# Peptides against a protein of PDB entry 4ASU, part 142

Target 1, 270 residues: chain A of PDB entry 4ASU
Amino acid sequence: ATLKDITRRLKSIKNIQKITKSMKMVAAAKYARAERELKPARVYGVGSLALYEKADIKTPEDKKKHLIIGVSSDRGLCGAIHSSVAKQMKSEAANLAAAGKEVKIIGVGDKIRSILHRTHSDQFLVTFKEVGRRPPTFGDASVIALELLNSGYEFDEGSIIFNRFRSVISYKTEEKPIFSLDTISSAESMSIYDDIDADVLRNYQEYSLANIIYYSLKESTTSEQSARMTAMDNASKNASEMIDKLTLTFNRTRQAVITKELIEIISGAA
Target 2, 83 residues: chain B of PDB entry 4ASU
Amino acid sequence: FTFASPTQVFFNSANVRQVDVPTQTGAFGILAAHVPTLQVLRPGLVVVHAEDGTTSKYFVSSGSVTVNADSSVQLLAEEAVTL

## One batch from the design tools (peptide; made by RFdiffusion4, then SolubleMPNN)

Design b2_p17_4_s3 (from b2_p17_4, 10 letters changed)
Fold by OpenDDE base, seed 1:
Formats: C-alpha cells, structure tokens, sequence
Structure b2_p17_4_s3 (fold): chain B 270 residues (1-270), chain C 83 residues (1-83), chain A 17 residues (1-17)
C-alpha cells in the first residue's frame, strides 16, 4: 500500500473511533437513566407477576393458542441483544409447534421483525416500531397491551421474552407467562380468590398485561443501553488497535520510500 | 406489603398492620391474614397503618391490589402521590 | 546539490526511525 492509501485508511478509522466514542458516551448517559428508572419498575413488574407465581396458573393441555411477545427495539449496535431474544422466540415457537400448538407473534421493536420476517412472517400479528429512541413509558405499555387485547386473537396463554438486566456487563434472556382472561378465570388455583366480579377480573388482567409489558420494556432498555455501551467500547478499542497497526505500517513504508530514494541517488539513476 | 407505581416505590415487602384501599367495589381495609382477593383501584385515598402506629396517606389513580394466600399484598397504582 | 539532497534524506530517515 502507498503512503497515501495508508493515510486515507488511518483517517477513516480515526473517524470511526470518534463516532464509536461518542456513541459510547450517549449510551452511558442513557444507561444511567435507564438503571435508575428500572429500580421502581422492577418492583412494580415483579409485583404484578406475583399472582401468577403464587397461584401457579396452568393452562389445560387441550388449549392450543399461544402468543409470543418478543421485546427489543429498533436500534442496532448493541451486541447480541436482538439476536438473543429472537433465538429464544424461535426455540419457543418450534417447541410449541411440535406440541401441536398454534403460535402467533408480536414484535416490540422493528429488529424482531427484521430477524424473523423470512421464517415467521405468517405468524406475526403486529410489530410495534419507534421503540428505543425514548425511554418507554407506562403509556407505551398500555398502548401495546390494548392493541394485543383488541387484535382479535384469542390466545389461551402466552409468553413475553425479553432481556433481564443483571449488571452493566450482563443480561439474561428470560420468559414470563401471560394468560388470557379465560385461562385465569378457569384456573383451579384461582378458586381461593372467591367472589371476584367478572368486570373486576377483566380490568385486573388488563392492568396485569400492561404492567408486565412495561416491566419487560424497562428491563430490555437497560440491558440494551449497557450492551451498546460495551459494544461501542469494544469498537473503539478495535479501532485503536487498527490505528496502531497502520501507524507502524506507515512508518515502515515511509522508511522504505526514503531508502529507495537514497539508493537512486547513490546509483546515479537520478 | 408492596406498594409501588411505575416510577416510585413506597413500600417493598414491608410489614404493616393495615392498608385501606379505594376499589371499584368500595373501599376496604386489608388486615393481617385477610382472605385472598383481587381488586381494581379507583381514584382515591390509600391509608397505610404501620405496626408502630404511624399512618401514611397517599392519593392513587387507577391500578390493582392483590391479597395472596400467604398474606402478601401487592398494591400497584398507575399514579400515586404522598399526602 | 546531490550531497545536500543526500543529507536531507538522511535527516528524514533519522527522524522517521
């Protein structure tokens, strides 16, 4: 490579490094906010899931309609955040299909659709876009919950798949159950909750769904921002290493050019 | 006893004497060993009676309250403010 | 002139090392 080529490449990589460093800082700021907002959201969301855990709600085997909600975002450059969710969605869908279940999918964030569109396009009910630019609100979760409930798909049970935040360097893809009103009302374990009005139960279920979705969004957002911060840090380090390598190559090439010119002078070829 | 909104936690697995909640079917008090129930909140006053005799008041919008068989209680309000 | 150019290149080589 000529000195000019190396210089051009150096300039390009330095620009990339500047961009990745900037993105790291932005991700860090968003992560800090997301982590703060996750604390109450986790208490809220875990509280909403407590009923299902304590009541041990089971869906009868003869029920066949299953809903999968995958939670991620529209934005890339965050490592395996999207692929992890998609992988678990695929696995769950395959297992359910093998068991003779009907599976429908909701994607929260455009990346889910992007990954699964070819293999699972016919199973998608809806994809929610414009996710990840702003922190998710309870209003956002409520809209998603309402859309699901109004979709006309009468699922028996379902699962919401999202990345749970563990630490700045760790997340885990998890699955939480969602249940239809009919499944909850017919569950034997719910018999201890006597004299529940049907309207109350319906409203309760709507809140529960919105709560779980909100919780999943907050976990997902925090995980994503931390992963993006790490990804951008790694990209910046990789760029730095490449800059060092190219700088060495530049220096060697420069020395070779000078040596060649000296030889030409000594040989009288000038 | 857990009492939270999406943005704020007021109580997290705390022991309380009594919680008065406004529900769509009417206001009721949750005491120790209350029978399991599910209710939906209406806008109104929540009063938490601590074991030490102190009382705290909150205004809540909508939400849910769950009393489980193990006497755990989850009060989840869409919006809540301290009074 | 050739000697001056040689010295210039040697100086550049030394600076590049």
Amino acid sequence: as target 1 above (270 residues)
Amino acid sequence: as target 2 above (83 residues)
Amino acid sequence: SLEAKRQELLARLAAAA
Scores: peptide ipSAE 0.027, ipTM 0.827, DockQ to the pose 0.004
Fold by OpenDDE base, seed 5:
Structure b2_p17_4_s3 (fold): chain B 270 residues (1-270), chain C 83 residues (1-83), chain A 17 residues (1-17)
Amino acid sequence: as target 1 above (270 residues)
Amino acid sequence: as target 2 above (83 residues)
Amino acid sequence: SLEAKRQELLARLAAAA
């Protein structure tokens, strides 16, 4: 490579490093906020799931319609965040299909669709875009819940798949159940809950869905920002190493060029 | 007893004497060993009576309340403020 | 708009209550 080529490459990598450093800082700020907001959100979301865990709601075997909600975002450069969710969605879809279930998919965030569109395009009901630019709010979750309920797909049960935050260096893809109103209302285990009218149960279920979606979004966001911060840090370090290597190469090449020129001068070669 | 909004936790697995909640079907008090029930909140006052005799008041906008067979209670409000 | 949908949901939740 000529000195010019090395210089051009150095400049390019330095620019990339600046970008990755900036992105790291942005991700760090978003992570710090997300982590703070996750604390109450987790209590809130886990509280909403308590009924389903305690009541042990089961879907009858004759029910075949299953909804998978994958929770991610629109934004890349966050390691395996999107692929982890997509992988589990694929696995779940395959398992359900093998069990004779009908599977439909909702993607929260455009990246889910980007990964699954070729293999699962016919199973997608809707993809929610514009996810990840700002922190998710309960309002956002409510909108998603509403769209789900109004989708016209009369699912019997569902699964929401998202990345649960563990630490700055760890997340785990998890699945939580979603039940239709009909499934909840017909569940034998609900008989212990006395004096519940249909309207109350409907409203309760709507809140439950919004709550679970909100919780999943908060977990996902925190995991994503942490992963992005790590990814950008790694990218910045890799760029730094490459800069050092290229700088050494530049210096060696420069010396070689000078030596060659001197030899040409001494030998009378042009 | 757990009482939380999406943004704030007021009680987390706490033991309380009584919780008064405003529901769409009417306000009721949740005591120890209350029968399992599901209710939705209407805008109104939540009153928490602690075991030590202290009383705390909150305004809630909407949400849900769950009383489980194991006596656990989840009060989940969309918005809640301390009074 | 997201806000409109939110308001609709809130209205539905309120009406059922």
Scores: peptide ipSAE 0.032, ipTM 0.901, DockQ to the pose 0.613; fails the geometry check
Fold by OpenDDE base, seed 3:
Structure b2_p17_4_s3 (fold): chain B 270 residues (1-270), chain C 83 residues (1-83), chain A 17 residues (1-17)
Amino acid sequence: as target 1 above (270 residues)
Amino acid sequence: as target 2 above (83 residues)
Amino acid sequence: SLEAKRQELLARLAAAA
């Protein structure tokens, strides 16, 4: 490589490093906020899931329609956040298909669609875009829930797949169940709950769905910002190492050029 | 007893004596060993009676309340404020 | 708009509640 080539590459990497450092700081700020907002959201979301755990809701085996909701965002440069969700979605879809289930997919965030477009395009019902620019609100979750309920797809059971935040250095992709109104209404385990009006149950399920989606969004956001912070830190370090290496190469190459020129001068070779 | 909104936790697995909730079908009090039920909240007053005799009041906008067979209660309001 | 739909949903939830 010529000195010019090395210089151009150095400039490029230095620019990337500036960007990654800036992104790290932004991610750190967003992470701090997300973690704070996750605390109540987790209590709220886990509280909403308590019914399904305690009632041990089971979907009959003869039911065939399954919905998978993958939760991520539109924003890249966050390590394995999106691929982890997509991987689990693929695994779940394959397992369900092997069991003779019909599988439809909803993507929250454009990255899920991007990853699964080639292999699962026909299974997508809808993809929600413009996810990840601002912290998710309960209103956002409600909109997603509403869109799902109005989609016309009458699923029996579903799964919401998202990254649960564990620590600043760790997340885990997890799955939580979602159930249709019909599945809940027909569940034998629900018989212990006193004379529930059908309208009440419908409204309850609408809240439940919104609650679970909200919870998943908050977990996902916290995980994503943490992962982005780590990814940008790693990128910045890698760039630094590359800059050092290229600088050494530049210096070596420069010396070689100088030596060559000196030899040409001494030898009289112009 | 768990009482939370999306943004705030008021009670987390706490022991309380009684919780009065405003539901669409009417206000009712949840006591120890209340029968399992599901209800949807209407805008109104929530009153929590603690074991020590203290009473706390909250205004809620909407949401759900679940009473389980194990006596656990989840009160989940979309919005809630202390009064 | 998504906001309008949200408000409608909230209104329905509030009415149900």
Scores: peptide ipSAE 0.022, ipTM 0.893, DockQ to the pose 0.516; fails the geometry check
Fold by OpenDDE base, seed 4:
Structure b2_p17_4_s3 (fold): chain B 270 residues (1-270), chain C 83 residues (1-83), chain A 17 residues (1-17)
Amino acid sequence: as target 1 above (270 residues)
Amino acid sequence: as target 2 above (83 residues)
Amino acid sequence: SLEAKRQELLARLAAAA
């Protein structure tokens, strides 16, 4: 490689390193905010899920319609965040299909669709785009919930799949159940609850759906920003190593060029 | 007793004497060993009566209330503020 | 209500569009 080639490559990698360092800082700031906002969101979301855990709601086997909601974002460069969700979605979809269930998919964030487009395009009901630029709000979750409820797809049971935040260096892809109004209304375990007005129950379920979506978005966002921070740090380190290597090569090549020039001068071959 | 909004936690698995909640069907008090029920919040006043006799007041918007058979209660408001 | 929020969002989208 010529000195010119090495120099060009060095410049390119240094620019990449600057970008990755900048992105790391941005991700760090977003992570700090996300983690702070996750604390109450987790209590809120877990509180919403308490009914389902305590009531042990079961979907009858004859019910075949299953909805999978994959929660991620539009933004890349965050390690395995999107692929982890997609992987679990694929696994769940396959398992459900094997059990004779009809599976439909909702993607929160464009990356889910990007990954699953070829294999699961026919199962997608809707993809929510423009996710991840701003921290998710309860309003966002409400919109998603409403869109789902108004989609016309009458699911019996569903799964929301998202990355749960564990620590700055760890997340876990998890699944939480969602149930249709009909499933909840017909669940035997719900008999212990006082006679609930159908309208009240419907409204309750709407909030529950919004709540779980909101919770999942907050977990996902925190996980994503943390993972991006790590990914950008790794990219920066890799770039640094490459810069060091190329710098050594540059120095060696430079010396060789100088030596060659000196020899040409001495020999009169120039 | 858990009382939270998406952005703030007021009570997390706390023991309380009574919680007065504004619901769409009417305001009711949640006491110890209250029968399991599901309700939806209407905008209004929540009053939490602590075991020590202290009372706290909150204004809530929409949301849900769950009273479970195990006496756990989840009050989840879309918005809530301390009064 | 979720519906009210939807309407608000739709209004915002309409205003942006």
Scores: peptide ipSAE 0.026, ipTM 0.897, DockQ to the pose 0.066; fails the geometry check

Design b2_p17_4_s4 (from b2_p17_4, 13 letters changed)
Fold by OpenDDE base, seed 5:
Structure b2_p17_4_s4 (fold): chain B 270 residues (1-270), chain C 83 residues (1-83), chain A 17 residues (1-17)
Amino acid sequence: as target 1 above (270 residues)
Amino acid sequence: as target 2 above (83 residues)
Amino acid sequence: DLEAKRQQLLAKLAAAA
């Protein structure tokens, strides 16, 4: 490589390093906020799931329509965040299909669609875009819940798949159940709950879906920002190492060029 | 007893004497060993009676309340403020 | 002047080391 080539590469890598450092700082700020906001959101979301766990709501085996909601975002450069969700979605879809279930997919965030479009395009109902630019709100979750309920797809049960935050260096892709109003209303385990009006149950279910979606978004966001921060840190370190290596190469090459020029002068070849 | 909004936790698995909630079907008091029920909140006052005799008041906008067979209660408000 | 160029290159070598 010529000195010019090395210099150009150095400049390019230095620019990349600046970008990755900046992105790291942005991700760090977003992570700190997301982690704080996750604490109450987790209590809220887990509280909403308590009914389904305690009532042991089961979908009858004759029910075939299953909805998979994958929760991610539109934004890349966050390690395996999107691929982990997509992988579990694929696995779940395959298992359900093998069990004779009809599977439809909703993607929260454009990255899910980007990964699954080629193989699962026919199963997609809708993809929610513009996810991850700002922290998710309960309003956002409510919009998603309403769209789901109004999609016209009469699912019996579903799965919401998202990354649960564990620590700055760890997340786990998890699945939580979602149930249709019909499934909840027909569940034998619900008989112990006294005098539930149909309208009340409908409204309750709407809140439940919004709550679970909100919770999943908060877990996903925290996991994503943490993963992005780590990815950008790693990228910045790798860039630094490459800069050091190229700088050494530059210095050696420069010395070699000068030596060659001296030899040419002495030999009369220049 | 768990009482939370999306942004704030007021009670997390706490033991309380009584919780008065405003529901769409009417306000009711949740006591120990209350029958399992699902209700939807209407805008109004939540009153929490602690075991120590203290009473806390909250305004809630909407949400849900669940009373389970194991006597656990989840009060989940979309918005809630301390009064 | 080849000698001037030689001296300039030697100076550059010394600065690069």
Scores: peptide ipSAE 0.029, ipTM 0.837, DockQ to the pose 0.004
Fold by OpenDDE base, seed 1:
Structure b2_p17_4_s4 (fold): chain B 270 residues (1-270), chain C 83 residues (1-83), chain A 17 residues (1-17)
Amino acid sequence: as target 1 above (270 residues)
Amino acid sequence: as target 2 above (83 residues)
Amino acid sequence: DLEAKRQQLLAKLAAAA
């Protein structure tokens, strides 16, 4: 490579490094906010799931309609955040299909559809776009919940798949159950909850769904920003290493050029 | 007893004497060993009676309240403010 | 002047080392 080629490459990589450093700082700021907002959201969301855990709601085996909600975002450059969710969605869909279940999919964030469109396009009910630019609100979750309930797909049970935040360096893809109104109302374990009005139960279920979706969005957002921060840090380090290598190559090449010019002068070939 | 909104936690697995909640079917008090129930909140006043005799008042919008068989209570409001 | 050019290149080499 000529000195000019090396210089051009150095300039390009330095520019990439500047961009990745800037993105790291932006991700760090968003992460700090997301982590603060996750604390109450987790208490809220876990509280909403408490009924299902304590009541041990089971879906009869003869029920065949299953809904999978995958939660991620529209934005890339966050490591395995999207692929992890998609992988678990694929696994779950395959297992359910093998068990003779009908599976439909909802994608929260465009990246889910981008990964699964070729293999699972027929199973998609809806994809929610414009996710990840702004922090998710309870209003956003409510819109998703309402659209699901109004989709006309009468699922028996379902699962919401999202990345749970563990730490700045760790997340885990998890699955939480969702249940239809009919499944909840018919569950034997719900018999201890006596004299529940049907309208009350319907409204309760709507809140529960919105709550769980909101919780999943907050966990996903925090995990994503953390992962993006790490990814951008790694990219910046990789760029730094490449700059160092190219700088060494530049210096060696420069020395070789100077040596060649000296030999030409000494040999009289000038 | 857990009482939270999406953005704020008021009580997290706390022990309380009584919680008065406004529901669509009417206001009721949740005491120790209350029977399991599910209710939806209407806009109104929540009153938390602590074991030490102190009372705290909150205004809530919509949401849900769950009383489980193990006497755990989850009060989840869409919006809540201290009064 | 070839000698001046030689000295200049030697100086560049020394600076690059």
Scores: peptide ipSAE 0.029, ipTM 0.835, DockQ to the pose 0.004
Fold by OpenDDE base, seed 2:
Structure b2_p17_4_s4 (fold): chain B 270 residues (1-270), chain C 83 residues (1-83), chain A 17 residues (1-17)
Amino acid sequence: as target 1 above (270 residues)
Amino acid sequence: as target 2 above (83 residues)
Amino acid sequence: DLEAKRQQLLAKLAAAA
C-alpha cells in the first residue's frame, strides 16, 4: 500500500471511531434513562403476569389459533437484539405449526419484519413502526394492545417474545403468554375467582394486555440500549487497534520510501 | 400486596392489614385471606392500612386489582399519586 | 543539488526513526 492509501484508510477509520464514540455516549444516556424507568415497569409488568402464573390457565388442545408478538425496535447497530427475538419467533412458529396450530405474527418494530418478511410474510398481521426513537410509554402500549384487539384475528392464546434485561452486558430473550378473553373465561382454574362480570373481565384483559406489552417494551428498550452501548464501545476499541496498526505500517512504509530514494540517489539511478 | 403504576412502585410484596379500593362495581376492602377476585379500578381513593396501624391514601385512575388464592394482591393503576 | 537532497532525506530518516 502507498503512503497515500494508508493515510486515506487512517482518516476513514478515525472518522468511524469518532462516530462510534459519539454513538456510545448517546446510547449510554438512553440506557441510564431506560434502566431507571424499567425498575417500576418490571414490578408493574410482573404483577400483571402473576394471574397467569397462579391461575395456570390452559388452552384447550382443540384451539388452534396462536399469536406471536415479537418485540424489538426500528433501530440497528445493537448487536444481536433483533436477531435473537426473530430466532425465537421462528422457533416458536415452527413448533406451533408442527403441532397443527395456526400461527399469526405481530412485529413491534420494523426490524422484525425486515428479518422475517421473506420466510413468514403470509403470517404477519401487522407491524408497528416508529419504535425506539423515544422511550415507550403506557400510551404506546395501549395503542398496540387496542390495535391487536381490534385486528379481527380471534386468537386463542399467544406468546410475546422480547429481550429481558439482566445487566449492562447481558440480556435474555424470553417468552410470556397472552390469552384471549374466551380462553380466560373458559379456564377451569378461573372458577375460584368469585362472580366476575363479563364486562369487568373484558376490561381487565385489555389492561392485562397493555400491561404486558408495556413491560416487554421497557425490557426490550433497556436491553437494546445496553447492547448498543457495548457494540459501539467494541467498535471504538477495534478502530483504535486498527489505527495503531496502520500508524505503525505508515511509519515503516515512510522509512522504506525514504531509504529507497536515498539508494536511488546514491546509485545514480535517478 | 403489590401496588404500582407504570412509572412508580408504592408497595412491592408488602404485608398489609387491609386495602380499600375503588372499583367499577363499588368500593371494597381487601382483608387477609380475601376470596380470589378480579376487579377494574375506577378513579378514586385507595387506602392502605399497614400492620402497624398507619394509613396511607392514594388517588388512582383506571387499572386493575387481582386477589389470588394465595392471598397475594396486585393493584395496578394506570396513574396513581400519593395524597 | 543531489547532495542537498541526500542531506534532506537523511534528516527526514533521522526524524522518522
Scores: peptide ipSAE 0.042, ipTM 0.841, DockQ to the pose 0.004
Fold by OpenDDE base, seed 4:
Structure b2_p17_4_s4 (fold): chain B 270 residues (1-270), chain C 83 residues (1-83), chain A 17 residues (1-17)
Amino acid sequence: as target 1 above (270 residues)
Amino acid sequence: as target 2 above (83 residues)
Amino acid sequence: DLEAKRQQLLAKLAAAA
């Protein structure tokens, strides 16, 4: 490689390193906010799931319509965040199909669609785009919930798949159940609850759906920002190592060029 | 007893004497061993009566209330503020 | 001047080492 080539490559990698360092700092700031906002969101979301856990709501086997909601974002450069969700979605979809269930998919974030579009395009109901630029709000979750409920797809049971935040260095892809109004209303385990007005139950279910979506978005966002921070740190370190190697090569090549020029002068070949 | 909004936690698995909740079907008090029920919040006043006799007041917007058979209660408001 | 160029290159080598 010529000195010019090495110099050009060095410049390019140094620029990449600057970008990755900047992105790391941005991700760190977003992570800190997300982690702070996750604390109450987790209590809120777990609280919303308490009914389903305590009532042990079961979907009858004859009910075949299953909805999978994959929660991620539009933004890349965050390691395995999107692929982990997509992988679990694929696995769940395959298992449900093998069990004779009809599976439809909702993607929260464009990356889910990008990964699954080729293999699961026919199963997609809707993809929510413009996710991940701003921290998710309860309003965002409500919009998603409303769109789902108005989609016309009458699911019996569903699964929301998202990355649960564990620590700055760890997340776990998890699944939480969602149930249709009909499934909840018909569940035998719900008989212990006092006579609930159908309108009340419908409204309750709307909140429950919004709540779990909100929770999943907060978990996902925190996990994503943490993973991005790590990914950008790794990219910056890799760039640094490459810069060091290229710098050594540059120095050696420069010495060789100078030596060659000296020889040409001495030999009169110049 | 858990009482939270999306952005704030007021009570997390706490023991309380009574919680007065504004619901769409009417305001009711949740006491110990209240029958399991599901309700939807209307905008209004929540009053939490602690075991020590202290009372705390909150204004809530929409949301849900769950009373489970195990006496656990989840009060989940879209918005809530301390009064 | 070839000698001047030689000295310049030697100086560059010395600085690069």
Scores: peptide ipSAE 0.022, ipTM 0.833, DockQ to the pose 0.004

